# Designs tried in a protein design run: peptides against a protein of PDB entry 5JXT. Part 21

Target 1, 319 residues: chain A of PDB entry 5JXT
Amino acid sequence: SLLPKKEINVYIGMSEMQVKWYQKILEKDIDAVNGAGGKRESKTRLLNIVMQLRKCCNHPYLFEGAEPGPPYTTDEHLIYNAGKMVVLDKLLKRIQKQGSRVLIFSQMSRLLDILEDYCVFRGYKYCRIDGSTAHEDRIAAIDEYNKPGSDKFIFLLTTRAGGLGINLTTADIVILYDSDWNPQADLQAMDRAHRIGQTKQVVVYRFVTDNAIEEKVLERAAQKLRLDQLVIQQGRAQVAAKAAANKDELLSMIQHGAEKVFQTKGAFGTMAEKGSQLDDDDIDAILQAGETRTKELNARYEKLGIDDLQKFTSESAYE

## One batch from the design tools (peptide; aimed at target 1 I114 D117)

Design b2_p13_5_s2 (made by RFdiffusion4, then SolubleMPNN; from b2_p13_5, 6 letters changed)
Fold by OpenDDE base, seed 2:
Structure b2_p13_5_s2 (fold): chain B 319 residues (1-319), chain A 13 residues (1-13)
Amino acid sequence: as target 1 above (319 residues)
Amino acid sequence: VKTPRYLLRRAAE
């Protein structure tokens, strides 16, 4: 029988460079961030801020002029300038030693370009599929990854490309480098490894930038997933349609952790203490803390009814 | 294998 997948949120501090760029994004649109635009602030402007903050949480080199150079080098700076890369680097080393194979999903094809450079730098054999990959090249990449005795350790995918019903049961580890606004897209990505033909325990690591917008993206995704489940169970099909974030929800998400980001000099959490020098004990601590917070998050939403899950009130996050 | 972005930038220098 297929074992249930284990899902762990991995909460990761920002690097010093990410904090600086996160501050810069907030400062550029400070009036919108402070809610000074009120009812006149456009939903489009708030959505743009959200997208820039999510880019920052993934990697600062997604911004023009952020990458140091010329000369542009492939070196340790590619890793230590992004908290998710520092954790990924240590986690992949552990995964490889365990004889596991890994799918890495992102929403951002440009992040996959960074991950390709990283794979080359670390000597990891990989495959890649994104939204622009031709159908024949997708088949070839899947077959190359799935073949018996494949030397391909990593499969890099956009979450949307993972949604195409492909079988990747030759991997047992899934890393969601970022989250989709639609929790069903992430589930569909996980189901590429967690499917008939899987012989191992599938483990899913969801990377979440701590004290940043990604925590609120995760909370909203968990809320939506629970709502969708309850709507299906109760036969109330009409309730699911209102799941688009309003302006006040977007503003609350942007404001989450913003004050602490402005007050922070340097990096966050374990990234401030250890930087790129995370050891195996630091990774174990991050994973254990993540497992605890994941259980707490799930338990919070399991107790809520449909009416509570429809009320995205900013206040319910402070109790 | 796609050419890594760093190699593309170095080739443009």
Scores: peptide ipSAE 0.078, ipTM 0.734, DockQ to the pose 0.181
OpenDDE base, seeds 1, 3, 4, 5: peptide ipSAE 0.073, 0.031, 0.082, 0.058; ipTM 0.721, 0.667, 0.713, 0.691; seeds 3, 4 fail the geometry check

Design b2_p13_5_s3 (made by RFdiffusion4, then SolubleMPNN; from b2_p13_5, 9 letters changed)
Fold by OpenDDE base, seed 2:
Structure b2_p13_5_s3 (fold): chain B 319 residues (1-319), chain A 13 residues (1-13)
Amino acid sequence: as target 1 above (319 residues)
Amino acid sequence: VKVPKYILKRLAE
């Protein structure tokens, strides 16, 4: 029988470089971040801020002029300048040591480019599929990854490209490097490994930048997923349609953690204490804290009814 | 969240 998935949110502090870039993004649009634009602030402007903040949470080198150079060389700076890369680098060593194989999903094809450079730098053999990959090349990459005795350790996928019904049950670990706004897209991605033919316990690690916009993206996705489940169970099909974030919701998400980011002179959390020198105990502590916070998050939404889940209580950032 | 006054000063310089 297929074992249930183990899902763990991995809460990761920003690097010093990420904090600096996150501050710059907020500062550039400070009037919008403070809600000073009122009713005149466009939803498009807020969505753009959200997208830049999500890029920063993934990797600062997604911004032009952020990568140190010339010369542009792949080195340890590719890892220590992004909190998610520091945790990924340690986690992949553990995953490899246990004889597991891993799917890494992202929303951003340009992040997969960074992950390819990382794979080459660490000597990890990988496959890649994104939205631009030709159909024949997708089949070839899947077959190369799934073949008996495949030397491919990592499969890099965009979440949407991984959603296309493919079977990757030869992997037992799934890393969601970032989250989709639609929780169903992430479920469809992890179901590439968690399917008929899987013989191992599937573990899903969802990376979430701590004290940043990604916590609110995750909360909104969890709320939506619970709402969708309750709507299906109660036969209330009409309720699901209002799922697009309004301006106030987007503003609240942008403001989440912004004050602490502005007050921070260095990195966050374990990234401030250890930087790139996380040990195995630090990783165990991050995973254990993540498992606890994941249970708390799920328990919060399991108790809510449809009417409560429809009210996105913007906790006013002023209480 | 109000931007701390010290940041508003730096943005005005």
Scores: peptide ipSAE 0.053, ipTM 0.609, DockQ to the pose 0.012
OpenDDE base, seeds 1, 3, 4, 5: peptide ipSAE 0.041, 0.035, 0.034, 0.000; ipTM 0.605, 0.591, 0.543, 0.282

Design b2_p13_5_s4 (made by RFdiffusion4, then SolubleMPNN; from b2_p13_5, 8 letters changed)
Fold by OpenDDE base, seed 4:
Structure b2_p13_5_s4 (fold): chain B 319 residues (1-319), chain A 13 residues (1-13)
Amino acid sequence: as target 1 above (319 residues)
Amino acid sequence: VKKPKYLLKREAE
């Protein structure tokens, strides 16, 4: 029988470089961040800020001129300048030692490019699929990953491209490097490993930058997922349509942790204490804290009715 | 040392 998947949110502090870039993004649009634009602030401007902040949470090298150089090299700086990479690097080493194989999902093909450089740097054999991958190359990559005795440890996927009906049950670990705004996209992604034909316990690690916009992205996704579940259970299909973020929600998400980011000198949390020198105990502590916070998050939304869940999901129609 | 793939792709865009 297929074992239930274990899902753990992994809350990760920003590196010092991420904090600096996060500050810079907020400062560039400080009037919008402070809500000074009021009703005149465009939803597009707020969405752009959200996108830049999410890029920062993923990796600062997604910005031009962020990388050290010239000369431009792949080195340890690719890891220590992003909190998610520091945790990923340690986690992948553990996963490999356990004889597991891993799917890594992101919303950002440009992050997958960084992850390819990382895989090469660490000597991890990988496959890749994104939204630009030709159908034939996609089949070839899946077959190469799934073949008996495949030496491919990692599969790099964009969440949406990876969600398209493929079987990757030869992996037992799923890393969601970032989250989709639609929780169903992430579910579809993890269900590439968690399906009939899986012989192992599937574990899903969802990376979440702590005290940043991604925490609100996660909360919103969890809320939507619970709402969708309740709507299905109650036969009230009409309720699901209200899922787009309004301006006030976007503003609130942008403002989340902004003050603390401005006050912070250096990195956040475990990244401030240990930086790239995380040991196995530090990883266990992060995973344990993540498991606790995951249970708390789920318990918060499980107690909410449809009406309460709708109050936090503004009435903006599915466009 | 080869330039990182992420940088090469950015320059090709």
Scores: peptide ipSAE 0.470, ipTM 0.917, DockQ to the pose 0.645
OpenDDE base, seeds 1, 2, 3, 5: peptide ipSAE 0.436, 0.443, 0.453, 0.182; ipTM 0.913, 0.911, 0.920, 0.723

Design b2_p13_6 (made by RFdiffusion4)
Pose (drawn by RFdiffusion4):
Structure b2_p13_6 (pose): chain A 317 residues (1-241, 244-319), chain P 13 residues (1-13)
Amino acid sequence: SLLPKKEINVYIGMSEMQVKWYQKILEKDIDAVNGAGGKRESKTRLLNIVMQLRKCCNHPYLFEGAEPGPPYTTDEHLIYNAGKMVVLDKLLKRIQKQGSRVLIFSQMSRLLDILEDYCVFRGYKYCRIDGSTAHEDRIAAIDEYNKPGSDKFIFLLTTRAGGLGINLTTADIVILYDSDWNPQADLQAMDRAHRIGQTKQVVVYRFVTDNAIEEKVLERAAQKLRLDQLVIQQGRAQVAAAANKDELLSMIQHGAEKVFQTKGAFGTMAEKGSQLDDDDIDAILQAGETRTKELNARYEKLGIDDLQKFTSESAYE
Amino acid sequence: SSEKPLHLKRREE
């Protein structure tokens, strides 16, 4: 029995420093922010703003010249200058206290570099797979974290790094520092720990910058995830739109017994006998329209799970 | 003693 995973959006604010940088990004190209300029502009200008705001929502130190002036030290400012780091510090502290281990995913390798400095600062034992990591390296990194009684606690990965089917069930908590544009990428990261061999409840925390660009980014991915489900669930429809033996058999046998019973004429003919007054015609049209409504209202309301013929139906016996 | 962050050393490379 594999427990369904708990996925939680943790909505996070921004530090005073992030606001300064967030405003500068928006100011440096306010024209494009207000939707100015021609409609002919290439997508490049707006996408550059998206990248900067994404970096800013992650950590201000991703911008050169942002970390407090030289010389540079690794201290508490690394935590309190990014809203996500403040939430993560207490979250990681609570995670270790309850005997849990955690996989931390990110889109940006430069952010895992910042998380490396944090792990060393707090004394956390950790592993990293980067996507810019050799094959033999990440094999050892997987094994080191999966070793029984492992020294490690945090596993730093990029959402895409490892590839398909790698197993990290020795962890039961997943933290998505930032989200991906395609939902299958994040969903695959969660299934590094949420797969066969996982014994504990998998909990996934997704850091989202509330009232900023990442909240809006998330809604789109949630929509695209919902669209994918509808396509996959309806993937049986085109194969259904020939005729089975039973389908052909049912067409022929339908009402055959009543035909054999009949010596004279059938229904509409036996009761009225090839002569029809106005009242008889009106009853035929009223009974038909009623049947037509009930038939259409029944089938236009159905779903794929009702129309889909099982392959075992072809096993006529 | 003060040490420079690893993420800045990598950026300078």

Design b2_p13_6_s1 (made by RFdiffusion4, then SolubleMPNN; from b2_p13_6, 5 letters changed)
Fold by OpenDDE base, seed 2:
Structure b2_p13_6_s1 (fold): chain B 319 residues (1-319), chain A 13 residues (1-13)
Amino acid sequence: as target 1 above (319 residues)
Amino acid sequence: MIEKPRYLLRREE
């Protein structure tokens, strides 16, 4: 029988470099971040800020002039300059020792290129599919990954590149390196491993940069998912949840954690305390804290009715 | 060792 998937949000602090770049992004558009533009601020400008902040949460080398050099190298700096890479690096070692195989999903093909360099650097054998991958190459990559005795440990995918019907049940671990605005896209990604033919417990790790915009992306996605479920259950087809965030929602998301980011000198959380020197106990603590916060997040939205879920609960951007 | 930062290499492909 197919076991239910276990989903854990993994809350990860920013590296020192991510904090500096996050500050720089906010400072560049400080008037927009402070809401000084009011009704005159373009939704497009706010969406651009959101996209830059999400890039920063993924990896600072997605920006011009961020990567140290010359000389430019593939080395430990690729890992320690991004909190998600530090956690990923430790988690992949554990997963490999357990004899598991991993799907890694991102919204950003440019992040997959960083992950390819990382895989080569660590000696991880991988497959890749993104939006630009030809149909024949997709089939070849899937077949190479799924073949009996495949030496491919990792499959790198953009969340939306996996067309309907791809079976990757030869993997039992799913890492969502970032989240889609549409929770159904992430569910469809999980369903590549969580299908008929799976023989193991599927575990999904959702990486979330703590005290950053990604927490609000996750909250909004969870709210939307619950609303969609209730609308289906109640037969109220007309309550199409407005799929797109409004200006005030985008502004609130940008402002979330911004003050603490400006006050911070160095890294956040476990990244400040341990940096890249996380041990197995540190990873266990991060996963346990993540499991607790995941249950709390789900419990928050399970108690809400349709009318409450239609309102963007701006929890204060300062709490 | 790479000739350019990753930001630039990924724009030329």
Scores: peptide ipSAE 0.408, ipTM 0.876, DockQ to the pose 0.228
OpenDDE base, seeds 1, 3, 4, 5: peptide ipSAE 0.253, 0.279, 0.383, 0.245; ipTM 0.808, 0.844, 0.872, 0.825

Design b2_p13_6_s2 (made by RFdiffusion4, then SolubleMPNN; from b2_p13_6, 6 letters changed)
Fold by OpenDDE base, seed 2:
Structure b2_p13_6_s2 (fold): chain B 319 residues (1-319), chain A 13 residues (1-13)
Amino acid sequence: as target 1 above (319 residues)
Amino acid sequence: MIEKPKYLLKREE
């Protein structure tokens, strides 16, 4: 029988480099961030800020001129300059020791390019599929990963490309390196490993940059998922329409944690305390804290009715 | 040590 999947949000602090780039992104559009544009502020401008902040949460090397060099090299700096990479690097060692195999999903093909360099640097054998991967090459990559005795440890996928009905039940671990605005896309990604033919407990790790826009992306996705479930249960198809964030929602999401980011010198949380030198106890603490916060998040939305979930709770960006 | 990252090479393309 298929075991229920375990999903854990992994809350990760920004590296010092991420904090600097996050500050720079906010400062560049400070008037928009402060809401000084009011009703006249372009939704497109806010969406651009959101996209840059999400890039920063993933890896600072997604920006031109962020990488150290010349010479441009792949080394430990690829890891320690991004909080998610520090946690990923430790988590993958644990996953490998357990004899597990892992799917890593991202929204960003450019992040998968960084993850390829990382895989080569660490000596991890991998497969890759994204939106540009030809159909034949996709089949070949899936077959190579799924074959009996495959030496491929990691499968790198864009969330949308990985959502296309493929079977990857030869993996038991799923890492969502970032989240989709549509929670159904992430569920479809998880269902590549969590389906008929799976013999192991599927564990999903969702990476979330703490004190950043990604927390609000996650909250919004959780609200939407609960709303979609209630609408289906109540037969009220008409409610599904407010899927797109409005300007005020986008602004609130951009402002979340911004003040603390501006006040911060150096890195955040465990990244400030330990940097890249996380031990197994630090990882266990991060995972345990994440499991607790995940349960609290789910419990918060399970108690809400349709009318409450339709109200974007702009809890003040200042609490 | 990898001399030039793939992600940088793909930006130059």
Scores: peptide ipSAE 0.296, ipTM 0.806, DockQ to the pose 0.542
OpenDDE base, seeds 1, 3, 4, 5: peptide ipSAE 0.054, 0.267, 0.293, 0.238; ipTM 0.681, 0.785, 0.810, 0.763; seed 4 fails the geometry check

Design b2_p13_6_s3 (made by RFdiffusion4, then SolubleMPNN; from b2_p13_6, 5 letters changed)
Fold by OpenDDE base, seed 5:
Structure b2_p13_6_s3 (fold): chain B 319 residues (1-319), chain A 13 residues (1-13)
Amino acid sequence: as target 1 above (319 residues)
Amino acid sequence: AIEKPKYLLRREE
């Protein structure tokens, strides 16, 4: 029988470079961040800020003038300048050592370019699929990954391109490097490995930048997922329509952790203490803390009714 | 170190 998948949110501190770029994004639109634009502030501007903050949480080299150079190189700086890359680097070493194979999903094809260079730099054999990958090349990549005795360790996928009905049950680990606004897209990604033909325990690691916009993206995704489940169970089809965040929700998400980011000199949490020198015990501590916080997050939304889940209140998660 | 094109130049937007 197919074993239930384990999902663990991995809460990761920003690197010093990420903090600096996160501050710079907030400062550039500080009036919008402070809500000073009021009714005149466009939803589009807030969505752009959210997008830039999410890019920062993924990797600072997604911004003009962030990548060190010329010459532009792949080296250790590609890893230590992003908290998610530091954790990924240690986690992949563990995953490989245990004889697992891994799917890595992102929303951002440009992040897959970073991950591709990282794979080459570490000597990880990989396959790649994104939204621009031709149909024939997609089939070839899937077949190359799934073939018996494949030397391909990693499959790099955009969440949407990887969600399209493919079977990747030859992998047992799924890393969601970032989250989709639609939790169903992430579930569809997980279900590429967690499907009939899987023989191992599937483990999903969801990377979440701590004290940043991504915590609120995760909370909103969890809330929406629970709402979607309850609506399906109760036959109330009409409730599905409020999927898009309003301006006040977006503003609250942007403001989350912003004060602490402005007060921070250097990196956050374990990234401040250890930086790129994370050991196996540090990774175990991060995973254990993540498992606890994941259980707590799920338990908050399991107690809420449909009417409560329709209100995005940052406060209702703490009552 | 591996020399490479800048990330933002690899994809014409």
Scores: peptide ipSAE 0.438, ipTM 0.885, DockQ to the pose 0.295
OpenDDE base, seeds 1, 2, 3, 4: peptide ipSAE 0.071, 0.338, 0.068, 0.067; ipTM 0.726, 0.868, 0.719, 0.726; seed 4 fails the geometry check

Design b2_p13_6_s4 (made by RFdiffusion4, then SolubleMPNN; from b2_p13_6, 8 letters changed)
Fold by OpenDDE base, seed 3:
Structure b2_p13_6_s4 (fold): chain B 319 residues (1-319), chain A 13 residues (1-13)
Amino acid sequence: as target 1 above (319 residues)
Amino acid sequence: MIEVPRYILRRLE
């Protein structure tokens, strides 16, 4: 029988470089961030800010001129300048040691480019599929990954390209490096490993930058998922969850953690305490804290009715 | 030759 997926949100602090770039993004559009534009502020401007903040949460090198150099090198700086890379680097060592194989999903093909350089730098053998991958090359990559005795440890996928009906049950670990606005896209990605033919416990690690926009992206995705479930259960097919955030929702998401980011000198959380020197105990603590916060997040939305789930609850992280 | 990271090369394409 297929075991249920274990899903764990992994809450990760920003590196010092991410904090600096996050501040810079907010400062560039400070009037929009402060809501000074009011009703005149364009939804497009707010969406652009959200996208820049999400890039920052993924990796600062997604910005032009953020990389150190010339000379441009692949080195430890590729890891320590992004909190998610620091955690990924430690987690992948553990995953490999336990004899697991891993799917890494992102929405950003440019992040997969960074992850390819990382894989080469660490000597991880990998496959890649994104939205530009030809159909034949996609089949070849899947077959190369799934073959008996495959030496490919990692499969790098864009969430949407990986969602397209493929079987990757030869992997038992799924890392969502970022989250889709549509929780169904992430579920479809997980279901590449979690399907008939899987013999292991599938574990899903969802990376979430702590005290940043990504917490609100996750909350919105969880809210939508619960709403979709209740609509199906109640036969109320007409309650289309508003797929797109309104301006006030986007503004609230942008403002989340912004004050703390402006007050922060250096890195956040475990990144400030340990930086790139995370040990196995630090990873266990991050995973345990993540499991607790995941249960709390799910329990929050499980108690809400359809009418409550249709409202964006800007509950500040203080309750 | 210092190998330029792939992510940088693809940005220049």
Scores: peptide ipSAE 0.396, ipTM 0.854, DockQ to the pose 0.614
OpenDDE base, seeds 1, 2, 4, 5: peptide ipSAE 0.262, 0.326, 0.273, 0.129; ipTM 0.806, 0.841, 0.846, 0.791

Design b2_p13_7 (made by RFdiffusion4; failed a check: the pose's geometry)
Pose (drawn by RFdiffusion4):
Structure b2_p13_7 (pose): chain A 317 residues (1-241, 244-319), chain P 13 residues (1-13)
Amino acid sequence: SLLPKKEINVYIGMSEMQVKWYQKILEKDIDAVNGAGGKRESKTRLLNIVMQLRKCCNHPYLFEGAEPGPPYTTDEHLIYNAGKMVVLDKLLKRIQKQGSRVLIFSQMSRLLDILEDYCVFRGYKYCRIDGSTAHEDRIAAIDEYNKPGSDKFIFLLTTRAGGLGINLTTADIVILYDSDWNPQADLQAMDRAHRIGQTKQVVVYRFVTDNAIEEKVLERAAQKLRLDQLVIQQGRAQVAAAANKDELLSMIQHGAEKVFQTKGAFGTMAEKGSQLDDDDIDAILQAGETRTKELNARYEKLGIDDLQKFTSESAYE
Amino acid sequence: VEKPTHLKKREEE
């Protein structure tokens, strides 16, 4: 029995420093922010703003010249200058206290570099797979974290790095520091720990910058995730739109017994006998329209799970 | 005073 995973959006604010940088990004190209300029502009200008705001929502130190002036130290400012780091610090502390281990995913390798400095600062044992990591390296990194009684606690990965089918069930908590554009990528990261061999409840925390660009980014991915489900659930429809033996058999046998019973004429003919007054015609049209409504209202309301013929139906016996 | 690893990596690039 594999427990369904708990996925939680943790909505996070921004530090005073992030606001300064967030405003500068929006100011440096305010024209494009207000939707100015021609409609012919290439997508490049706006996408550059998206990248900067994404970096800003992650950590201000991703911008050169942002970390407090030289010389540079690795201290508490690494935590309190990014809202996500403040939430993560207490979250990681609580995670270790309850005997849990955690996989931390990110889109940007430069952010895992910042998380490296944090792990060394707090004394956390950790592993890293980067996507810029050799094959033999990440095999050892997987094994080191999966070793029984492992020294490690945190596993730093990029959402895409490892590839398909790698197993990290020795962890039961997943933290998505930032989200991906395609939902299948984040969903695959969660299934590094949420797969066969996982014994404990998998909990996934997704850091989202509330009232900023990442909240809006998330709704789109949630929509695209909903669209994918509808396509996959309806993937049986085109194969259904020939005729089975039973389908052909049912068409022929339908009402055949009543035909054999009949010596004279059938229904509409036996009761009225090839002569029809106005009242008889009106009853035929009223009974037909009623049947027509009930038939259409029954089938136009159905779903794929009702129309889909099982392959075992072809096993006529 | 030791410089952060993430800045050293940035300088190398």

Design b2_p13_7_s1 (made by RFdiffusion4, then SolubleMPNN; from b2_p13_7, 7 letters changed)
Fold by OpenDDE base, seed 5:
Structure b2_p13_7_s1 (fold): chain B 319 residues (1-319), chain A 13 residues (1-13)
Amino acid sequence: as target 1 above (319 residues)
Amino acid sequence: VKIPRYLLRRREE
């Protein structure tokens, strides 16, 4: 029988560079961030801020003028300038030592470009698929990854490209480097490893930047997933319609943690304490804290009915 | 790398 997936949210502090770029993104449109635009502020403007903040949470080199240079090098700076890369770098070493194979999903093909350079820098053999990969190249990459005795350790995928019915049961670890706005896309990504033919316990690590917009993206995704489950169970197809964040919800998501980000002069949390010098005990502590917070998050939404979940999308603006 | 990764679109090689 297929073992249930173990899902763990991994809450990761921003690097000093991420904090500085996060501040710059907020400052660039401070009137919008403060809600001063009133009814005239476009939903598109807020969505653009959200997308920049999510890029910052992924890697600051997704911005022009962020990468140190010239000369531009592939070196340790690629890792220590992003909290998620610091945790990923330690976690991949552990995963490899365990004889596991890993799928890494992102929403951003440009982040996969950074991850490829990282794989080359660390000597990790990988495959890649994104939304621009030709059908033939996609088949070839899947077959190369899945072949018996494959030396490919990592598969890099965009979540949407990975969602398209492929079998990757030769991997037992899934890393969601970022979350989709649609929790079903993330589930479909996980189900590439967690399918008939899997012989190992599938473990899913969801990276979440702590004290940032990604916490609210995660909460919204969890609410939506629970709502979708309850709607399916109750046969009430009509409730699924409020899937798009309203303006006030987007504003609340942008404001989440912004004050603490502005007050912070360095890195956040474990990134402030240890930075790139995270050891195996620090990783265990992050994973344990993540497992606890994951249970608490799930327990919060499991108790809510359809009506409560629909209201909570409006009230989570004040937490 | 001669240019920042931000500008490295894999489509141009």
Scores: peptide ipSAE 0.362, ipTM 0.817, DockQ to the pose 0.209
OpenDDE base, seeds 1, 2, 3, 4: peptide ipSAE 0.129, 0.047, 0.049, 0.213; ipTM 0.735, 0.686, 0.675, 0.768

